# Ledger of designs, part 236: peptides against a protein of PDB entry 6UG1

Target 1, 304 residues: chain A of PDB entry 6UG1
Amino acid sequence: SNEERKRRKYFHMLYLVCLMVHGFIRNEWINSKRLSRKLSNLVPEKVFELLHPQKDEELPLRSTRKLLDGLKKCMELWQKHWKITKKYDNVGLYMRTWKEIEMSANNKRKFKTLKRSDFLRAVSKGHGDPDISVQGFVAMLRACNVNARLIMSCQPPDFTNMKIDTSLNGNNAYKDMVKYPIFWCEVWDKFSKKWITVDPVNLKTIEQVRLHSKLAPKGVACCERNMLRYVIAYDRKYGCRDVTRRYAQWMNSKVRKRRITKDDFGEKWFRKVITALHHRKRTKIDDYEDQYFFQRDESEGIPD
Target 2, 301 residues: chain A of PDB entry 6UG1 as posed
Amino acid sequence: SNEERKRRKYFHMLYLVCLMVHGFIRNEWINSKRLSRKLSNLVPEKVFELLHPQKDEELPLRSTRKLLDGLKKCMELWQKHWKITKKYDNEGLYMRTWKEIEMSANNKRKFKTLKRSDFLRAVSKGHGDPDISVQGFVAMLRACNVNARLIMSCQPPDFTNMKIDTSLNAYKDMVKYPIFWCEVWDKFSKKWITVDPVNLKTIEQVRLHSKLAPKGVACCERNMLRYVIAYDRKYGCRDVTRRYAQWMNSKVRKRRITKDDFGEKWFRKVITALHHRKRTKIDDYEDQYFFRRDESEGIPD

## One batch from the design tools (peptide; made by RFdiffusion4, then SolubleMPNN)

Design b2_p27_6_s3 (from b2_p27_6, 12 letters changed)
Fold by OpenDDE base, seed 4:
Structure b2_p27_6_s3 (fold): chain B 304 residues (1-304), chain A 27 residues (1-27)
Amino acid sequence: as target 1 above (304 residues)
Amino acid sequence: EFKELIEKYGLEIVMHELEVQYLESLK
């Protein structure tokens, strides 16, 4: 019905705000000074020097290569630190179906709220789910004075799915779900004027995204719980930015149709949410990023 | 408002409350 479409759109918006606020709170927690002092001790001086290379005026690519090598060594150090990777409770922050939402509403669950103190202890010990691990990795890079962003792929329920029964049946449902990450890292390369993508936990990859990302879900089974729609970046200065354009090959033709921003009302609403979560002034880094997104929109063209 | 609720109760409780409200809106 038209009413069910309006209802699903409304609840999609509420879930999206909750997920975006959760990302903001986790970004505040990883800025802990106590955690920063502990995590900086995991990074040897030689690795710190690779993270902060001098500018090569003849070949800036040499400086980028040193930074990439430093980031690779940081991923290796992080794997040594992280002792226990817990499975997610149920589906974690992956996308729920509308039927799962309805069924969950009837279930009186004992929710265990992870407090800030428990999070900081979990990161310090190297014990937790993959999201806590990625968040801790971003904290370690920030402790080394690296301009690292926490990235979150927000997975609100799909308001474009009007099926009544949306139950997902399958023995490998968890494996397909966790094939691609929900949280990852971006690092600013001051030499190339680009963001470097880092997945330290799931795919264990470093990428300089041009047209395609390895972190973008591919295939029906993994896209059921992980749809690339809202990739939000949280920086060390409490900036909040939509970076979906970096990871979406088909932003205009495919991704936009599944976003609240498909219409002017949804675009204006989503901009208000981003503005409410953005607690810093604009910088020259934002100008370079917006120029990159503009060039990507022009290169994709208008969908037929 | 959502920030304060999520900080106080945690994300899972706030999401569950939205799930309850969704189910109630179906009646």
Scores: peptide ipSAE 0.483, ipTM 0.926, DockQ to the pose 0.750
Fold by OpenDDE base, seed 2:
Structure b2_p27_6_s3 (fold): chain B 304 residues (1-304), chain A 27 residues (1-27)
Amino acid sequence: as target 1 above (304 residues)
Amino acid sequence: EFKELIEKYGLEIVMHELEVQYLESLK
């Protein structure tokens, strides 16, 4: 019905705000000075130097290569630090179906809320789920004075799916679900004036996204719980930005149709949410990023 | 408001309350 469509749109918005606020809170927690002091000790001086290369005036690409090598070594150091990767409880922060929401509402479950103290202990010990691990990796880079963002792919329930949800086939569902990450990292390359994408935990990859990302879900099974719709970036200065355009090949033709921002009301509402979570002044980095997004929109074209 | 609720109770509890509200809205 039209009423059910309005209801699902409304609850999609509420879930999206909750997920975005969760990302904001985790971004505050990873700025812990106590955690920073512990994690900086994981990075040897030689790796710190690679993270902070001098500007090569002859060939700026040499400086970018040093930074990339430093980030690779940081991923290797992080793998050595991280002793226990826990499975997600249920589906973690992956997308639920509407039927799963209805069924979950009827279940009086004891929820185990992870407190800030427990999170900081988990990161310090190297024990936790993949999301905690990624968040800890961002904290380590920030401890080394790297301009690292926490990236979150927000997975609210699909308000565009009006079908009665069939039960997702259970057995391979977890492997397909975790094939692509929900959380990752971006690092500012001051030499190329671009964000470098880093997945330290899942795919263990570093990429300079041009048109395509390896982190973008591909295939029906993985897209059931991981739809690329809302990729939100949280920086060390409490900036909040929509970076979905970087990872979406088909932003205009496909992704926009699955977002609340498909209509003017949803666009205005989502902009208010971003503004409420954005606690810093604009910088030249934001100008370079917006220019890149503009060029990506022009290159995709308007869908016919 | 959502920040305070999530900080106080945690995301999982707040999400569950939204799930309950969704189910109640179906009745």
Scores: peptide ipSAE 0.480, ipTM 0.926, DockQ to the pose 0.753
Fold by OpenDDE base, seed 3:
Structure b2_p27_6_s3 (fold): chain B 304 residues (1-304), chain A 27 residues (1-27)
Amino acid sequence: as target 1 above (304 residues)
Amino acid sequence: EFKELIEKYGLEIVMHELEVQYLESLK
């Protein structure tokens, strides 16, 4: 019905705000000075120097290569630190079906609220789910004075899915779900004037995204619980930016149709949410990023 | 408002409350 469509759109908006606020809170937690002091000790001086290369005036690409090598070594150090990767409780922050929402509403679950103190302890010990691990990795890079931002792929229920039965039955459902991350890292390359994508936990990859990312979900089974729609970036200065354009090949033709921003009301609403979560002044980094997004929009074209 | 709720109760509780509200809206 039209009523059910309006209802699902409304709940999608509420879930999206909750997820975006959660990302903001986790970004505040990883700025902990106590955590920073502990995590900086994981990075030896030689790796710190690679993270902060001098500008090579002859070939700026040499400086980028040093930064990439430093980030690779940081991923290796992080794997040694992280002792226990817990499975997600249920589906974690992956996308729920509408049927699962209805069924979950009837279940009196004892939710264990993870407090800030518990999170900081989990990161310090190297014990937690993949999301906590990625968040801790961003904290380690920030402890090394790297301009690292936390990236979150927000997975609100699909308001475009009007099917009544959306049950996901499959023996490999968990494996397919966790094939692609929900959280990752981006690092600012001051030499190339680009963000470097880092997945330290799931795919264990470093990318300079041009057109396509390995972090973009591929295949029907993987896309059931991980639909690339809202990729939100949280920086160390409490900036909040929509970076979906970086990871979406088909932003205009496919992704936009599955976002609240498909109409003017949803666009205005989503801009208000981003503005409310953005607590810093604009910088030249934002200008370079917006120029890159503009070039990506022009290169995709308007879908006929 | 959502920030305070999520900080106080945690994301999972707030999401569950939204699930309950969704189910109630179907009745």
Scores: peptide ipSAE 0.464, ipTM 0.921, DockQ to the pose 0.777
Fold by OpenDDE base, seed 5:
Structure b2_p27_6_s3 (fold): chain B 304 residues (1-304), chain A 27 residues (1-27)
Amino acid sequence: as target 1 above (304 residues)
Amino acid sequence: EFKELIEKYGLEIVMHELEVQYLESLK
């Protein structure tokens, strides 16, 4: 019905805000000074120096290569630190079906709320789910004075899916679900004036995204619970930015149709949410990023 | 409001409350 469509759209909006606020709170928690002091000790001086290369005036790419090598070594150090990767409880922050939402609401579940203290302990011990691990990795880079962002791919239920019975096949569902991350890292490269994408936990990859990312879900089964729609960046200064354009090859033709921002009302609403979560002044880094997004929008063109 | 609720109760509880509200809105 039209009412069900309105209800699903509204629920999608509320769920999206909750996810975005969760990302914001986790971004605050990873700024813990106590955690920072512990995590900085994981990074040897030689790796710290690679994270902070001098500018090569002849070939700025050499400086970028040092930074990339430093980030690779940080990923290796992080893997040594992380002792226990827990499975997600149910689907974690991956996308639920409408049927799963209906079933979940009828179930009195005992929720284990992870408090800030528990999170900090989990990161410090190297025990937790992949999301906690990524968040801890961002904290380690920030402890090394790296301009690292926490990236969250928000997975609200698909308001464009009007099917009642989207029973996902259970057995391979978890493997396909976790094939691509929900959380990852971006690091500012001051030499190339670009964000470097880092997945320290799932794909264990570093990339300089041009047209497409390895972190963008591919294939029907992977996209069932991980639909790239809202990639939100949280920086160390409590900036909040929509960075979906980086990871979306087909932003205009495909991704936009699945976003609340497909219409003017949804665009205005989503901008208000981003603005409410953005607690810093604009910087030249934002200008370079917006210029990149503009160029990517022009290069995609208008979908025919 | 959502920040305070998520900080106090945690994301999973707040999401569950929204799920309950969704079901109530189906009736």
Scores: peptide ipSAE 0.455, ipTM 0.919, DockQ to the pose 0.783

Design b2_p27_6_s4 (from b2_p27_6, 11 letters changed)
Fold by OpenDDE base, seed 1:
Structure b2_p27_6_s4 (fold): chain B 304 residues (1-304), chain A 27 residues (1-27)
Amino acid sequence: as target 1 above (304 residues)
Amino acid sequence: DFREKIEKYGLEIVIHELEQEYLESLK
């Protein structure tokens, strides 16, 4: 019905705000000075130097290569630090079906709230789910004075799915769900004026995204619980930015149709949410990023 | 409001409240 469409859209909006606020709070927690001091000790001086290369005036690419090597070594150090990767409880922050939402609403569940102190302890010990691990990795890079962002792929329920039965047709095995990450890292390359994508936990990859990312879900089974729609970046200065354009190959033709921002009302609303979570002034880094997004929009073209 | 609730109670509780409100809106 039209009313059900309105209800699902409204619920999607509220759920999206909750996810974005969660990302903001986790971004505050990883700025802990106590955690920073502990995590900086995981990075030896030689790796720290690679993270902070001098500008090569002859070939700036050499400086970028040093940074990339430093980031690779940081991923290896992080794997040594991380002792226990816990499975998600249920589906974690992956996308639920409408049927699962209705069933969940009726269930009296005991929720274990992860407090800030518990999070900091989990990261310090190297024990937790993949999201905690990625968040801790971002904290380690920030402890080394790297301009690292926490990236969150927000997975609100699909308000464009109007099916009554939204049961998943298959045993969407936990393996298919976690094939692609929900959280990852971006690092600012001051030499190339680009964000470097780092997945330290799931795919264990470093990318300089041009047209597509390996972190973008592919295939029906993977897209059932992980739809790339709202990729939000949280920086060390409490900036909040929509970076979906980086990871979406088909932003205009495919992704936009599944976002609240498909209409003017949703666009204005979503901009208000981003603005409310953005607590810093604009910088030249934002200008370079917006220029890159503009070039990506032009390169995609107008969808037929 | 959401920030304070999520910080105090955690994301899962706040989502569950929204799930309940959604289910009530279906009745």
Scores: peptide ipSAE 0.570, ipTM 0.948, DockQ to the pose 0.810
Fold by OpenDDE base, seed 2:
Structure b2_p27_6_s4 (fold): chain B 304 residues (1-304), chain A 27 residues (1-27)
Amino acid sequence: as target 1 above (304 residues)
Amino acid sequence: DFREKIEKYGLEIVIHELEQEYLESLK
């Protein structure tokens, strides 16, 4: 019905706010000074120097290559630090079906709330789920004075799915679910004026996204629980930005149709949510990023 | 405020409250 569509849209909006606020809180937690001091000790001086290369005036690309090598070594160091990768409880922060939501609402569950102290301990010991691991990796880079963002792919239920039975069948569901990450890292390259994408845990990859990302879910099975719609960036100064355009090849033709921002009301609402979570002044980095997004929108064109 | 609720109770509890509200709205 039209009423059910309105209900699902409204629930999607509330769920999205909760996810975005969760990302904000985790971004605050990874700014812990106590955690920073511990994690900085994981990075030897030689790797720190690679993270902070001098500007090569002749060939700025050499400085970018040093930064990339430093990030690769940090990813290797992080893997050595991380002792236990726990599986997600159920589906973690991956997308739930409408049927799973209805079933969950009826179930008396004992929720284990991870407190800030428990999170900091988990990161310090190298014990936790992949999301905690990525968040800890961002904390380590920030401890090394790297301008690293926490990236979250928010997975609210699909308000465009009006099917009653959305039950996902069986055995391979977890493997397909975790094939692509929900959390990753971006690092500002001051030489190329671009964000570098880092997945330290799942795909263990570093990329300079041009048109396509390896982190963008591909295939029907992977997209059932991981639909790229809301990729939110949280920086060290409590900035909050929608960076979906970086990872979406087909933002205008495909992704927009699955977002609350498909209409003017949803766009205005979503801008208010971003503004409420954005606790810093605009910088030149934001200008370069917006210019890149503009160029990506122009290059995609308007879908015919 | 969702922030205060999520900080106090955690994301999963707040989502569960929303799920209950959603289910009640279906009745």
Scores: peptide ipSAE 0.565, ipTM 0.947, DockQ to the pose 0.806
Fold by OpenDDE base, seed 3:
Structure b2_p27_6_s4 (fold): chain B 304 residues (1-304), chain A 27 residues (1-27)
Amino acid sequence: as target 1 above (304 residues)
Amino acid sequence: DFREKIEKYGLEIVIHELEQEYLESLK
């Protein structure tokens, strides 16, 4: 019905705000000075120097290569630090079906609230789910004075899916779900004037996204719980930015249709949410990023 | 409101409240 469509859209909006606020709070927690002091000790001086290369005036690409090598070594150090990767409880922050939402509403679950102190302890011990691990990795890079962003792929329920029964019965449902990350890292390359994408935990990859990302879910089974729609970046200065354009090949033709921003009301609303979570002044880094997004929109073309 | 609730109770509890409100709206 039209009413059910309105209800699902409204629920999607509220759920999206909750996810975005959660990302903001986790971004505050990873800025902990106590955590920073502990995590900086994991990075030896030689790796710190690679993270902070001098500008090669002859070939700026040499400086980028040093930074990439430093980031690779940081991923290796992080794997040594991380002792226990917990499975997600249920589906974690992956996308729920409408049926699962209805069933969950009826279930009196005992929720274990992860407090800030518990999170800091989990990261310090190297014990937690993959999301906590990624968040801790971002904290380690920030402890080394790297301009690292926490990236969150927000997975609110699909308000465009009007099917009643969306039961996911597959035995491999968990493996397919966790094939692609929900959280990852971006690092600012001051030499190339681009963000470097880093997945330290799931795919263990570093990429300079041009047109396609390895982190973008592929295949029907993987997309059931991970739809690339709202990729939000949280920086060390409490900036909040929509970076979906980086990871979406088909932003205008496919992704926009599944976002609240498909209409003017949704665009204005979503812009208000981003603005409320953006606690810093604009920088030249934001100008370079917006220019890159503009070029990506022009290169995609207008969908027919 | 959501920030304070999520900081105090955690994301899962706040989502569960929204799930209950959604289910009630279906009745």
Scores: peptide ipSAE 0.576, ipTM 0.949, DockQ to the pose 0.808
Fold by OpenDDE base, seed 5:
Structure b2_p27_6_s4 (fold): chain B 304 residues (1-304), chain A 27 residues (1-27)
Amino acid sequence: as target 1 above (304 residues)
Amino acid sequence: DFREKIEKYGLEIVIHELEQEYLESLK
């Protein structure tokens, strides 16, 4: 019905806000000074130097290569630190079906709330789910004075899916779900004036995204619980930015249709949510990023 | 405030409250 469509859209909006606020809170937690001191000790001086290369005036790309090598070594160090990767409880922060939502509402579940202290302990010990691991990796880079962002791919239920959801009961459902990350890292490259994408946990990859990202879900099974729609960046200064355009090859033709921002009301609403979570002044980094997004939008063109 | 609720109770509880509200709205 039209009423059900409105209800699902409204629920999607509320769920999206909750996810975005969760990302914000986790971004605050990873700024812990106590955690920072512990995690900085994981990074040897030689790796720290690679993270902070001098500007090569002749070939700035050499400086970028050093940074990339430093980030690769940080990923290796992080893998050594991380002892236990826990499975997600149920589907974690991956997308639920509408049927799963209805069923979940009826279930008196005992929720185990992860407090800030528990999170900090988990990261410090290297024991937790992949999301905690990624968040801890961002904390380690920040401890090394790297301008690292926490990236969250928000997975609210698909308000455009009006089908009666068949239960996603496939034997490989979990494997397909976790194939692509929900959380990852971005690092500012001051030499190229671009964000470097880092997935330290799932794909264990570093990418300089141009038109396509390896982190963008591919294939029907992977997209069932991970739809690229709302990729939100949280920086060390409590900035909040929509960076979906980086990861979406087909923002205008495909992704926009699945977002609340498909209409003017949703665009204005979503902009208010981003603004409410953005607690810093604009910087030249934001200007470079917006210019990149503009160029990517022009290059995609208007879908026929 | 969703922030205060999520900070106090955790995301899962707040989502569950929303799920309940959604289910009630179906009735």
Scores: peptide ipSAE 0.569, ipTM 0.947, DockQ to the pose 0.813

